# Peptides against a protein of PDB entry 6CSU, part 43

Target 1, 51 residues: chain A of PDB entry 6CSU
Amino acid sequence: GALEELRGQYIKAVKKIKCDMLRYIQESKERAAEMVKAEVLRERQETARKM

## One batch from the design tools (peptide; made by RFdiffusion4, then SolubleMPNN)

Design b2_p17_3_s3 (from b2_p17_3, 6 letters changed)
Fold by OpenDDE base, seed 4:
Structure b2_p17_3_s3 (fold): chain B 51 residues (1-51), chain C 51 residues (1-51), chain A 17 residues (1-17)
Amino acid sequence: as target 1 above (51 residues)
Amino acid sequence: as target 1 above (51 residues)
Amino acid sequence: SELLEKAEEEIKELEEA
């Protein structure tokens, strides 16, 4: 019936939202890791200049 | 240092993302609940018309 | 749900790292 169909649509939507959020978090983690890597490199270079 | 500051900024951003995600999901659940409530009401009314 | 819990756990891990 209509109620079951609505429930099905809700479940599908929630699953999609969760997947999208997980992907977003993963991508954010990847970007953060790259920023950290770059910062570490810059700090190493700066230290080298001071030596 | 710069690395620690970057880490701090990242953690802050992640916390914000978490909060936004949870809020969005919660709001979506609330909307879904209201739709279900409305559908149940409509089905009851339809049933009443058929009786 | 499991997916939401996984996301929350991953965020927690990031905060602890």
Scores: peptide ipSAE 0.101, ipTM 0.568, DockQ to the pose 0.195
Fold by OpenDDE base, seed 3:
Parts: C-alpha cells; sequence; structure tokens
Structure b2_p17_3_s3 (fold): chain B 51 residues (1-51), chain C 51 residues (1-51), chain A 17 residues (1-17)
C-alpha cells in the first residue's frame, strides 16, 4: 500500500544519502592530503637547494 | 611555517565537512520521518471512516 | 537509525585517519 511504498522510498533515500556523504568526505580528504603532500615535496626541494 | 598552516587548514576543513554532512543527514531524516508520520495519520483516519 | 549511526561512525573514523 501507500504506506509501504513511502517507507521503501524513505529507506532508499537514506541509503543514498549515506553513500553520497561518505564519498564526498573521502574525496575531500584525498584532495587535502594531496595538497599537503605537494607542500612537503616543495619544502624538501627548497632544503636541498640551500645545502 | 607554510606546512603547519596547510595542516591547520586541512584539519579545519575536515571538521567543517563532518559537521555540515551530519546536519544535512539529520535534517533529511527528520523530513522523511515527518512524511511517514503524516501518511500513518491519514491511514488511521481512513480506517476510522470505513468502520 | 542504524544506517545513520553507521554513517556517523564511518565519518568519525575518516576524521581520525
Amino acid sequence: as target 1 above (51 residues)
Amino acid sequence: as target 1 above (51 residues)
Amino acid sequence: SELLEKAEEEIKELEEA
């Protein structure tokens, strides 16, 4: 019936939200990590040039 | 230094993402719950009318 | 409820990593 269908839609929506949020956070963290990695490499290069 | 500042920015960004995502999910679930609640009430009314 | 709780736990683990 209508209630069962609505419940099904609710569950499906919540599952989708969960997946989307985790993906977004993961991607954001990966991008931030790459930025830090790049900075570390630049600092190592600068140190090498000063030696 | 630049690396420490970048690390600080990373941490701040991740914290903000977490808070925003949790809020979004909570609000979405509350809206969905209200929709289901409304449907349950309608079904109870319909049952009462048919008795 | 369980789905949200699991998602919150996974987010917390990601922040600590």
Scores: peptide ipSAE 0.097, ipTM 0.567, DockQ to the pose 0.084; fails the geometry check
Fold by OpenDDE base, seed 1:
Order: sequence, then C-alpha cells, then structure tokens
Structure b2_p17_3_s3 (fold): chain B 51 residues (1-51), chain C 51 residues (1-51), chain A 17 residues (1-17)
Amino acid sequence: as target 1 above (51 residues)
Amino acid sequence: as target 1 above (51 residues)
Amino acid sequence: SELLEKAEEEIKELEEA
C-alpha cells in the first residue's frame, strides 16, 4: 500500500544519503591528506635547498 | 616553522571537511525530503483518480 | 569541533537506520 511504499522510499533515500556521506567524507579526508603530504614535501624541499 | 605550518594546514583542512560535511548532509536531507514529498503527492494523485 | 561531532552523530544515526 501507499504507507509501505512511502516507507520503502524513505528507507531507500536514507541509505543513499548514508552511502553518499561516507563517500564524501572519505574523499575529503583523502584530499586533506594529500594537502598535508604536499606541504611536508614542500618543506623538505625548502630545507634541502637551504642545506 | 614547518611544524606549525603543517599543523595550520591540517586544522584548516579539518575545518573545511567539517563545513563540507554539514552542507552535504543538509543538501542530502533536503533531497530525501523532496523525494518523500513527491511520493506522497503521487500516491494522493493516484488515490484521487481511483475515487 | 562541536559541529563535526554533531555531523558524526547524524552520520551514525543514518548508519543505524
């Protein structure tokens, strides 16, 4: 019935949100890690040039 | 120094992740709400046609 | 950090659904 169908649609939407959020968080963390890595490499390079 | 700069970059990245996550959650909730609303309207329309 | 914690709690609630 309509109620069951609505419930099904809601659950499906919530599951999609969950998956999208987790993926977005993971991608954001990866980008943050890459930024930090790049900064570390830059600092190491600057240090090496000054040695 | 390099350590302070790295810390600063990390904190900046974390803050960005936080903001992006909150925005994405809000947008996802809005999409879910719209999906549910559309389903309710569809069911009401089907019911009305059968009356 | 409070906003991050709130977001993480919301994620957790969605994971339990």
Scores: peptide ipSAE 0.084, ipTM 0.573, DockQ to the pose 0.107
Fold by OpenDDE base, seed 5:
Parts: structure tokens; sequence; C-alpha cells
Structure b2_p17_3_s3 (fold): chain B 51 residues (1-51), chain C 51 residues (1-51), chain A 17 residues (1-17)
């Protein structure tokens, strides 16, 4: 019935949000790691130029 | 120094991730709400046709 | 969902950072 369908649609929406969120978090963490890596490399390069 | 700069870059990256995640979640919730609304309207329409 | 709860926990930790 209508109630069961509504519940089904809600559950489907929540599951989609969960999956999208987890993917976004993972990708964002990877991007942050790359940003930190790039900064470390720049800092090391700057230090090397001072040697 | 290099350590302070690294810490600063890390904090900046984390803050950006936080903001992006919160925005994404908010937008996803809004989309989910619209999907549920549309489904409810369709269900009501189908019920109305059976009256 | 346990996975959703974990994700929300991670978000909360980021909010506190």
Amino acid sequence: as target 1 above (51 residues)
Amino acid sequence: as target 1 above (51 residues)
Amino acid sequence: SELLEKAEEEIKELEEA
C-alpha cells in the first residue's frame, strides 16, 4: 500500500545518501592527503634551497 | 617554521573538507526530500484515479 | 545503517576540529 511504498522510497533515499556520503568522504580524504603531500614537498624544496 | 606551516595547511584542508561535506549532506537531504514528495504526490494521484 | 552512523561520527569529529 501507500504506506509501504513511502517507507520503501524513504529507505532507498537514505541508502543513496549513505553511499554518496561515504564516497565523498573517501575522495575528500584522498584530496587532503595529496594537499599535505604537496605542501611537504614544497617545504622540503624551500629548505633545500637554503642549504 | 616548516612544522607550523604544515600544521596550518592540514587544519585548512580539514576545515575545507568539513564545509564541503556539510554542504553535500544538506543538498543530498534536500534532494531526498524532493524525491519523497514526488513519490507521495504520485501515490495520491494513483489513489485518486481509483476513486 | 551502521555505515551511515560511522560516517556521521566522522563528520562530527571534523566539526570539532
Scores: peptide ipSAE 0.083, ipTM 0.571, DockQ to the pose 0.107

Design b2_p17_4_s1
Fold by OpenDDE base, seed 4:
Parts: structure tokens; sequence; C-alpha cells
Structure b2_p17_4_s1 (fold): chain B 51 residues (1-51), chain C 51 residues (1-51), chain A 17 residues (1-17)
């Protein structure tokens, strides 16, 4: 009935939000990791230049 | 050093994002549950009125 | 250092499950 349909819609919406948030967190972590890797590379290059 | 500080900053930022997202998901679930409860109450009231 | 960063990211992923 209408009540079960509403319940289903809200559960579906919550699951979608959960998935979107998990994806956002994953992408944010990947970007953070890449920035750290880039900084490590710059530090190595700077050290090599100063030798 | 600068590299360790950057690492710390990004890890801290990722942890903050994680906590914010988990809180958002939890609050969203609570709101959805409350809306379902309110709808159940309305359905019960409507049924009682029609009896 | 990179390995330690990856390990911390992996731990954060496990905590989100």
Amino acid sequence: as target 1 above (51 residues)
Amino acid sequence: as target 1 above (51 residues)
Amino acid sequence: LLERIEEEIEKLEEELK
C-alpha cells in the first residue's frame, strides 16, 4: 500500500545518499593520496637539486 | 618536516570528511525514520476517522 | 612513507564499512 511504498522510497533514498557519500569519501581520499605523492616527488626533486 | 605536516593535514582532513559524512548519513536516516513514523500515524488517524 | 600513507587510507576505508 501507500505506506509501504513511502517506506520503500525513503529507504531507497537513504541508500542512495549512503552510496554517494561513500563515493565522495573515496574520491577525496584518492585526491589526498595523489597530492601527498606529488609533494613527495617535489621534495625528492628539490633534495636532488640541492645536492 | 613539511612533508610530514602535509601528510598530517590531509589525513586529518580525510578523517573530518569521514566523520561529517557518517553524521550526515545518520541524521538523514533519522529524518527518514521520523517521516515514516509520521506517515504511519497519519494513516492510522485516517483509518480511525473512516471507521 | 608512501606505504604508511596507503595503510592509513586503507584503515579509514575499513572503518567506513
Scores: peptide ipSAE 0.075, ipTM 0.555, DockQ to the pose 0.061
Fold by OpenDDE base, seed 3:
Structure b2_p17_4_s1 (fold): chain B 51 residues (1-51), chain C 51 residues (1-51), chain A 17 residues (1-17)
Amino acid sequence: as target 1 above (51 residues)
Amino acid sequence: as target 1 above (51 residues)
Amino acid sequence: LLERIEEEIEKLEEELK
């Protein structure tokens, strides 16, 4: 019935939102990791030049 | 140093994103729950009118 | 450092499941 259909749609919507959020977190992490990686490389090169 | 500062900013950003996502999920769940509640009430009233 | 950051992110992702 309509109640069961609505329950099904609710569960589907929650699962979609969860997936979208996990993807957003993953993409944000990747961007942050790249920034840190670039900084680490610059720090290492700066240290090497001072020796 | 710059590396430690960047790490701190990264952690802060990740925590903010986590909080924003949890809030979004919670709000989405509340909206869905209200829709289900309204449907349940309509179903009960429709059943009562048919008796 | 990168490995530690990745570990913290993984924990956060697990909390969202």
Scores: peptide ipSAE 0.077, ipTM 0.552, DockQ to the pose 0.058; fails the geometry check
Fold by OpenDDE base, seed 5:
Structure b2_p17_4_s1 (fold): chain B 51 residues (1-51), chain C 51 residues (1-51), chain A 17 residues (1-17)
Amino acid sequence: as target 1 above (51 residues)
Amino acid sequence: as target 1 above (51 residues)
Amino acid sequence: LLERIEEEIEKLEEELK
C-alpha cells in the first residue's frame, strides 16, 4: 500500500544520502593525502639541494 | 617538526569531515522520518473522516 | 612518513563502516 511504498522510498533516500556522504569523505581524504604527499616531496627536494 | 604537524592537521581535518557528515546524515534521517510521520497522520485522519 | 599516513587513512576508512 501507499504507506509501505513511502517507507520504502524513505529507506532508499537515506541509503543514497549515506553513499553520497561516504564518497565526499573519501574524496576529501584523497585531496588531503595528495597535499601531504606534495609537501613531503618538496621537503625531500629541499634537503637534497642542501647536500 | 613541520611534517609531523602537517600529518596531525591532516588527520584532524579528516576527523572533522567525518563528524560533520555523520551529523548531516542523522539530521537528514530525522527530517525524512518526520515527513513519514506527518503523512501517516494525514492518512489516518482521511480514513477517520470516511467512517 | 607516507606509509604511516596511508595506514592512518585505512584506519579512518574502517571507522566509517
Scores: peptide ipSAE 0.077, ipTM 0.546, DockQ to the pose 0.056
Fold by OpenDDE base, seed 1:
Structure b2_p17_4_s1 (fold): chain B 51 residues (1-51), chain C 51 residues (1-51), chain A 17 residues (1-17)
Amino acid sequence: as target 1 above (51 residues)
Amino acid sequence: as target 1 above (51 residues)
Amino acid sequence: LLERIEEEIEKLEEELK
């Protein structure tokens, strides 16, 4: 009935929000990791220049 | 060193984002549950009116 | 209600960019 349909819609909406947020968190982690990798590379380059 | 500090900063930022998002998800679930409860109440009221 | 939820989701998605 209408109540069950409404319940289903809200649950579906919450699930979508959860998925979107988890994706964002994952992407943020990936970006952070890439920035760290880039910093490591820069540090290695700096070390090489100082030799 | 600077690299470890940067790494630490990014990890800390990611943790904060994760916490904020999980809190938001939880709050959204609570709001959805309350809306469902409100709908149940409205349906009961509607039923009573139709009697 | 559903429209409001969708709007909130859209706002969230925009804030998360």
Scores: peptide ipSAE 0.076, ipTM 0.567, DockQ to the pose 0.024

Design b2_p17_4_s2
Fold by OpenDDE base, seed 3:
Structure b2_p17_4_s2 (fold): chain B 51 residues (1-51), chain C 51 residues (1-51), chain A 17 residues (1-17)
Amino acid sequence: as target 1 above (51 residues)
Amino acid sequence: as target 1 above (51 residues)
Amino acid sequence: LLEKIEKEIEELEKALS
């Protein structure tokens, strides 16, 4: 019935959102790590150049 | 009725999820920014000390 | 991916309305 269909739609949507959120968090952490590496490299060059 | 009550609960839950996700994203960005600042500061000191 | 998640939430809200 309508109640079971609504419940099914909710559960499916929540599971999809959860999965995509976990993926987003993982990819965000990877991007943050790469950003830090790039910033560290640039800063080393900048500091060395100015000294 | 039961259907209306469940629908209301689902809507409330989805709104809560959305709010918490947006807050998490904002706080994550702030933490990432602070992490980069701290790393840059440490790297400047490290590079300067070794030169 | 964030936009996708936002759209998924919007679609769920539409289904519940």
Scores: peptide ipSAE 0.267, ipTM 0.694, DockQ to the pose 0.529
Fold by OpenDDE base, seed 2:
Structure b2_p17_4_s2 (fold): chain B 51 residues (1-51), chain C 51 residues (1-51), chain A 17 residues (1-17)
Amino acid sequence: as target 1 above (51 residues)
Amino acid sequence: as target 1 above (51 residues)
Amino acid sequence: LLEKIEKEIEELEKALS
C-alpha cells in the first residue's frame, strides 16, 4: 500500500544520501590534503626567496 | 492517520538531515581554512630557522 | 557531488510533498 511504498522510498533515498555523503567527505579530505601540500611547498619557496 | 503521521515524520527527518549536512560542510570548510593557516605559519617558522 | 546530494534531497522532498 501507499504507506509501505512511502517507507520504501524514504529508506532508499536515505541510504543513497548517506553513501554519497561518505564519498563527499572522503574526496573533500583528499582535496584538502593536496591543497595543504601545495600551500606548504609554495610557502617554503616564498620564505626561502625572502631569506 | 498513520500515513499522514509517517509522512510528517519523514519530512521532519529529511529537513534535519539537510540542515545537519549544510552545517557540517560549513564547519568543515572553516576547520580546513584554520588548518591551512596553521600549517603555513609552522612552515614559515621551520624554513626561517633552517635559513 | 554536493550538487548531486542536494538534488537527491530535493527529489525526496518532492516525493514526500
Scores: peptide ipSAE 0.265, ipTM 0.693, DockQ to the pose 0.517
Fold by OpenDDE base, seed 4:
Order: C-alpha cells, then sequence, then structure tokens
Structure b2_p17_4_s2 (fold): chain B 51 residues (1-51), chain C 51 residues (1-51), chain A 17 residues (1-17)
C-alpha cells in the first residue's frame, strides 16, 4: 500500500544518500591531500626562485 | 493517521539531512583552506631554516 | 558527486511532497 511504498522509497533514498556521501568525503580527502602536496611543491619552488 | 505521521517524519528527516550536508560541505571547505595556509607557512619556515 | 547527492535529495523531497 501507500504506506509501505513511501517507507520503501525513503529507506532506499537514505541508503543511496549515505553511500554517496561517504564516497564524496573519501574523494574530498584525497583531493585535499593532493592539493596540499601541490601547494607545498609550488611554495618551495617560489622560495628557491627568490633566493 | 499513520501515513500522514510517517510522511511528516520523513520530510523532517530529509530536511535535516540536507541542512547537515550543506553545513558539513561549507565547514569542510573552510578547514581545507586553513590547512593549505598553515602548510604553506610551515613550508616557508622549514625552507628558511635550511638556508 | 556533490551535484548528484543534491539531486537525490531534491527527488526525495518531491516524492514526499
Amino acid sequence: as target 1 above (51 residues)
Amino acid sequence: as target 1 above (51 residues)
Amino acid sequence: LLEKIEKEIEELEKALS
């Protein structure tokens, strides 16, 4: 019935959102780490150039 | 009735999820920016110390 | 991926409305 269908839709959507959020967080952490590495490299190069 | 109550609970839960996600994303961006600034500062200090 | 999540939330809100 309508109640069971609504419950099913909610549970399915929440599970999908949870899964996608966890993946987003993981990928975001990886991107942040790579961004820091790149920034450190650029900063070292810039400092060396000014010496 | 039961259907209306459950629907109301699901709508409330979805609104909370949306708000929490938006807040998390905003705070994550701010933390990432501060981490980069701190790393750049540390790198400059380390490079200067080695000179 | 962020946009996908936003769309998923939007679709759920529509289904519940």
Scores: peptide ipSAE 0.266, ipTM 0.694, DockQ to the pose 0.482
Fold by OpenDDE base, seed 5:
Structure b2_p17_4_s2 (fold): chain B 51 residues (1-51), chain C 51 residues (1-51), chain A 17 residues (1-17)
Amino acid sequence: as target 1 above (51 residues)
Amino acid sequence: as target 1 above (51 residues)
Amino acid sequence: LLEKIEKEIEELEKALS
């Protein structure tokens, strides 16, 4: 019935959103780490040139 | 009726999930930015001392 | 991926309306 269908849609969608969100968080952390590494490298070079 | 009540609960829950996720993303970006700034500062000091 | 999640939420909201 309508209640069961709606409940099914909600549960399925929430599960999918949860999975995608966890993946997003993981990928975001990885990108942030790479950004820091790149920034550190650039900063070292810039500091060295100024001295 | 039962259907309307359940639908209302689901809509409310989805809206809350959306808001919480967006807030988390925003806060995560802010923390990442602060982390980069702190790392840049530390790296400058470390590089200068080594030279 | 963020845009995908946003679309998933929007589709759910539409289904509930």
Scores: peptide ipSAE 0.267, ipTM 0.694, DockQ to the pose 0.517

Design b2_p17_4_s3
Fold by OpenDDE base, seed 5:
Structure b2_p17_4_s3 (fold): chain B 51 residues (1-51), chain C 51 residues (1-51), chain A 17 residues (1-17)
Amino acid sequence: as target 1 above (51 residues)
Amino acid sequence: as target 1 above (51 residues)
Amino acid sequence: LLEKIEEVIEELEKATE
């Protein structure tokens, strides 16, 4: 019935949000790691030039 | 009616999850920024000592 | 992520009109 359908939609929505969040966290970690690596490289070059 | 009330509760719950995720993302960005700053500082010191 | 969540909310709102 309508109540069961609504409940099903809610559960499905929550599960989807969970999955999307987990994916976002993983991608965010990867991007952050790459950003740090790039920054470290630039900083080494900058420091070396100043000395 | 009861169905509309339940619908409203489910929508409200999903919106709350959205808000919680937004807060998490914001806090994560702040922590990431601080981590990068700390890493840059350490890298400068390390590079200087090696030269 | 935000766009996907918005889509989920929108679908939930429309499906139970």
Scores: peptide ipSAE 0.123, ipTM 0.623, DockQ to the pose 0.758; fails the geometry check
Fold by OpenDDE base, seed 3:
Structure b2_p17_4_s3 (fold): chain B 51 residues (1-51), chain C 51 residues (1-51), chain A 17 residues (1-17)
Amino acid sequence: as target 1 above (51 residues)
Amino acid sequence: as target 1 above (51 residues)
Amino acid sequence: LLEKIEEVIEELEKATE
């Protein structure tokens, strides 16, 4: 009935949120790692140039 | 009725999850920024020391 | 937060008609 459908929709929505969060966290970690690598490389070059 | 009240409760719960997610994202970005700053500082010192 | 979401899912899945 309508109640069961509503419950199912809520569960589906929450599961979707969970999946989106997990994906966001994974992609965010990857982007953060790449950003740190790039920043470290640039900083090494910048510091070496100034020395 | 009871169905409308339950629907309202589910919507409220999903909105709460959304708000918590947005807060998590914001706090995660702030922590990531601080980590990058710390890494840049350490790398400057390390590179300068090796020169 | 993920654990909280998992708990909510589990609680709803235990609910019956």
Scores: peptide ipSAE 0.102, ipTM 0.617, DockQ to the pose 0.427
Fold by OpenDDE base, seed 1:
Structure b2_p17_4_s3 (fold): chain B 51 residues (1-51), chain C 51 residues (1-51), chain A 17 residues (1-17)
Amino acid sequence: as target 1 above (51 residues)
Amino acid sequence: as target 1 above (51 residues)
Amino acid sequence: LLEKIEEVIEELEKATE
């Protein structure tokens, strides 16, 4: 019935929010790892040049 | 009616979940940024000491 | 550093469970 369908829509919406957040976190984790590695390397090189 | 009230409650709940998650992500990004800033500073100092 | 960031990310994942 209409009530069961509405409940199903709510559950689906909550699951989608969860899925979207987990995907965002995973993508952010991958980008952060590469960004940090690159920044640390650049910082070492910059410091070495200034010495 | 009762169905419209229930729909309104579900929509309100979903919006709250979304807002809470977005706020948590923002706070986590700020914490991560501060950790990166601190690590870059330490790396700069360490490299300088080794030169 | 990466481990510390991963810890923060794990907290985010737990918040969605």
Scores: peptide ipSAE 0.096, ipTM 0.592, DockQ to the pose 0.058
Fold by OpenDDE base, seed 4:
Structure b2_p17_4_s3 (fold): chain B 51 residues (1-51), chain C 51 residues (1-51), chain A 17 residues (1-17)
Amino acid sequence: as target 1 above (51 residues)
Amino acid sequence: as target 1 above (51 residues)
Amino acid sequence: LLEKIEEVIEELEKATE
C-alpha cells in the first residue's frame, strides 16, 4: 500500500545517498593522492632551480 | 493525516542526511587544503636544506 | 602528508557506515 511504498522510497533515497558519498570519497581520495604527488615533485624542482 | 505527516518526516530525514554529508565533505576539503599547504612549505625547506 | 590525507579520508568513509 501507500505506506509501504513511502517507506520503500525513503530507504531507497538513503541507500542512494550512501552510495553516492562512498563513490565521491573514493574518487576524491585517488585525485588527492595524485595531486599531492605532482605538487611535491613540482615544488622540489622549483626550489632546486632557485638555489 | 498520518500518511502526510510520515511523508514529511521522511523528506526531512533525507534532507538532513544530505546536508550533514555536504558539510562533512566541505570540512574535509578545508582540512586537506591546509595539510597540502603545510607539506608544500616543508618540502621547500627540506629541498633547500639538501641543496 | 599522504598518510595524513588517508586518515582524513578514512574518517569520511566511517561517516557513511
Scores: peptide ipSAE 0.094, ipTM 0.589, DockQ to the pose 0.056

Design b2_p17_4_s4
Fold by OpenDDE base, seed 4:
Structure b2_p17_4_s4 (fold): chain B 51 residues (1-51), chain C 51 residues (1-51), chain A 17 residues (1-17)
Amino acid sequence: as target 1 above (51 residues)
Amino acid sequence: as target 1 above (51 residues)
Amino acid sequence: LEEEIDKYIEELEKALE
């Protein structure tokens, strides 16, 4: 009936929200990891220049 | 420094995720409310036809 | 945050049972 359909649609929406948020977090983590990698590389290059 | 900048970016991302989630949930609730309203109206019209 | 979202989603699903 209408109630069951509404419940199903709400559950589907909640699952979509979860997936979208997890993807956003993962992409944010990847960007952060690349920033850290770039910083580590910069620091190593700076150290090498001083040797 | 780089650590503080990374932390700031992470906090900003988390705040954005929270806002996006709340907006998505609110929009989902509004759609659900409209579906219920439409169903109530339909049922009332059906009852009126039987009177 | 992923764990927090998972818990929130789980509670929403329970409330709809």
Scores: peptide ipSAE 0.104, ipTM 0.521, DockQ to the pose 0.167
Fold by OpenDDE base, seed 2:
Structure b2_p17_4_s4 (fold): chain B 51 residues (1-51), chain C 51 residues (1-51), chain A 17 residues (1-17)
Amino acid sequence: as target 1 above (51 residues)
Amino acid sequence: as target 1 above (51 residues)
Amino acid sequence: LEEEIDKYIEELEKALE
């Protein structure tokens, strides 16, 4: 019936949200890692120029 | 230094992600509620036509 | 944060049982 169908749809939606959230976190971590690498590179370049 | 700056950026990013996720969940629940209302309306209309 | 989300989703699923 409608109640069971609604319950099933909600469960499916919750699972999708979970997957989307985990993917977002993973992508955010990857972007952060790239920003750190870029900063480290800049710092090394600045140090090299000052030597 | 760079380490402290990175830590600060990461903490800020994590807080933002958490807020975004909670908002997404809330919006998803609202959309689900509206879908249920629409389904109930359709069922009532079908029942009325069959009477 | 991932663990927190996993726990939250698990609780939601249990509430729907």
Scores: peptide ipSAE 0.103, ipTM 0.509, DockQ to the pose 0.174
Fold by OpenDDE base, seed 5:
Structure b2_p17_4_s4 (fold): chain B 51 residues (1-51), chain C 51 residues (1-51), chain A 17 residues (1-17)
Amino acid sequence: as target 1 above (51 residues)
Amino acid sequence: as target 1 above (51 residues)
Amino acid sequence: LEEEIDKYIEELEKALE
């Protein structure tokens, strides 16, 4: 019935949101990792300069 | 030292990711709720038309 | 965080039962 169909539509929307959130998390982690990588490289360059 | 500073930067980045995720979740919920609301209104209109 | 999201979705689905 209409109520069951509405429930199904909502569950489908929630599952889509889940996928979007997981993708967002992954992209955010990648950006954070790149920022850390860049900082580590800068630190290595600074250390090398002081050698 | 540099290692502790890097750790601090990483923790700060993780906290930012968490905040961004929570905001994304809230916005996604609001969009989903609006979609459900719109569907319920359409169903009511359809039911009223058939009365 | 992925596990937290999974649990959150599971609870949402349960609330709709």
Scores: peptide ipSAE 0.096, ipTM 0.489, DockQ to the pose 0.168; fails the geometry check
Fold by OpenDDE base, seed 3:
Structure b2_p17_4_s4 (fold): chain B 51 residues (1-51), chain C 51 residues (1-51), chain A 17 residues (1-17)
Amino acid sequence: as target 1 above (51 residues)
Amino acid sequence: as target 1 above (51 residues)
Amino acid sequence: LEEEIDKYIEELEKALE
């Protein structure tokens, strides 16, 4: 009936929210990793210039 | 230094993600509540028509 | 954070079943 259909729709929405949030976190981690990589590169260049 | 700045940026990003997640969940709950309200209204109307 | 979200969503799904 209508109640069972509503329950199914809500469960589907919750699962979608989970996927969206996990994807957002993953993208945030990837951006942070790129920033760290850039900093490591700068540090290596600075060390090389001091030698 | 650069490490402390990176740490600060990461903490800020995590806080933003948390806020975004909580907001998205809240909006989903509000949509579900409106759907339930509409169903209750329909059920009341159906009951009234059967009387 | 992912683990906390997973647990929260799992609890929501269980409450609806």
Scores: peptide ipSAE 0.101, ipTM 0.509, DockQ to the pose 0.168

Design b2_p17_5_s1
Fold by OpenDDE base, seed 4:
Structure b2_p17_5_s1 (fold): chain B 51 residues (1-51), chain C 51 residues (1-51), chain A 17 residues (1-17)
Amino acid sequence: as target 1 above (51 residues)
Amino acid sequence: as target 1 above (51 residues)
Amino acid sequence: LEEKIEEIIKELEEKTK
């Protein structure tokens, strides 16, 4: 009935938020790793030039 | 009635999840910025020692 | 992600009204 459908819609919404958040976290970790790698390389070059 | 009250509770719960996720995103951005800063500093020292 | 969460909330509110 209507109560069961409402409950189902809530659970579906919560699961969707969970999935989107997990995907965001994973993609954010990947982007962060690449940004750190790029910054490390840039900093090595800058430090070397100043020596 | 009971159905309307339950609907209100479910919507409130979903909105709470939204707020928690947005706060997590903001805090994650701050932590990421600090991690990059720390890594840059470490890399400067390491590069300097190798010169 | 913020926009996606907002859309999920809007869809829930619309479906449950």
Scores: peptide ipSAE 0.153, ipTM 0.646, DockQ to the pose 0.724
Fold by OpenDDE base, seed 2:
Structure b2_p17_5_s1 (fold): chain B 51 residues (1-51), chain C 51 residues (1-51), chain A 17 residues (1-17)
Amino acid sequence: as target 1 above (51 residues)
Amino acid sequence: as target 1 above (51 residues)
Amino acid sequence: LEEKIEEIIKELEEKTK
């Protein structure tokens, strides 16, 4: 009935939010790793020039 | 009625999850910034020693 | 992600109406 349908819709919404969050975290970690790699390379150059 | 009350409760719960996720993202960004700062400092030292 | 969550909330609100 309507009550069961409403409950199902809530559960579906919560699960989707969870999935989107997990995907965001994974993609964020990948981007962060690339960002750190680039920053490290840049800082090595900058520090070397200032020696 | 009972159905409207339940609907309201479900929407409220989903909105709370949203707020919690946004707070997590914000805190994650802050932690990431601190980690990058620390890594940059470490790399400056490492590069300097290798000159 | 923020926009996606908002979309999910909107969908829930519309479907349960």
Scores: peptide ipSAE 0.155, ipTM 0.645, DockQ to the pose 0.762; fails the geometry check
Fold by OpenDDE base, seed 5:
Structure b2_p17_5_s1 (fold): chain B 51 residues (1-51), chain C 51 residues (1-51), chain A 17 residues (1-17)
Amino acid sequence: as target 1 above (51 residues)
Amino acid sequence: as target 1 above (51 residues)
Amino acid sequence: LEEKIEEIIKELEEKTK
């Protein structure tokens, strides 16, 4: 009935949000790792030039 | 009626999830910035010691 | 991600109308 359908629609929406957040977290971790790697390389060169 | 009230409750719950996730994203960005800052400082010292 | 969440909310509001 109408109540069961409404409940189903809510659950589906929550599951979509969950999936999108998990993907975002994983991609964010990967981007953070790459940013740190790039910054470390840049900083080593900058420090070396000043030595 | 009962159906309209339930609809409102489900939409409210989804909006709360949205707000919580946006807060998580903001806090995650701040933590990432602090991690990069700390890594840069550490790497400068490490590189300098090897020069 | 914010835009995706807004889209999900919009879809829910329309489907439950």
Scores: peptide ipSAE 0.156, ipTM 0.651, DockQ to the pose 0.771
Fold by OpenDDE base, seed 1:
Structure b2_p17_5_s1 (fold): chain B 51 residues (1-51), chain C 51 residues (1-51), chain A 17 residues (1-17)
Amino acid sequence: as target 1 above (51 residues)
Amino acid sequence: as target 1 above (51 residues)
Amino acid sequence: LEEKIEEIIKELEEKTK
């Protein structure tokens, strides 16, 4: 009935939010790793120039 | 009626999840910034020692 | 992500009318 359909729609919405969040976290981790690598490289170069 | 009340409760719950996720993202950004600062500092020190 | 969540909420509100 309408009640069961509403419940199903809520559960589906929550699951979608969960999936989108997990994907965001994974992509954010990958971007963060690349940013750290780039920053470390730039920092080594800058420090070397100043030494 | 009962159906409309339950609908309202489900919408409210989803909005709460939204707020929690946005807060998580904000806090994650702040933690990431602090981790980068710490990494940069350590890298400068290590590079300086090796030079 | 925020925009996607808003879209999900909007879809839920429309479907449950």
Scores: peptide ipSAE 0.155, ipTM 0.647, DockQ to the pose 0.732

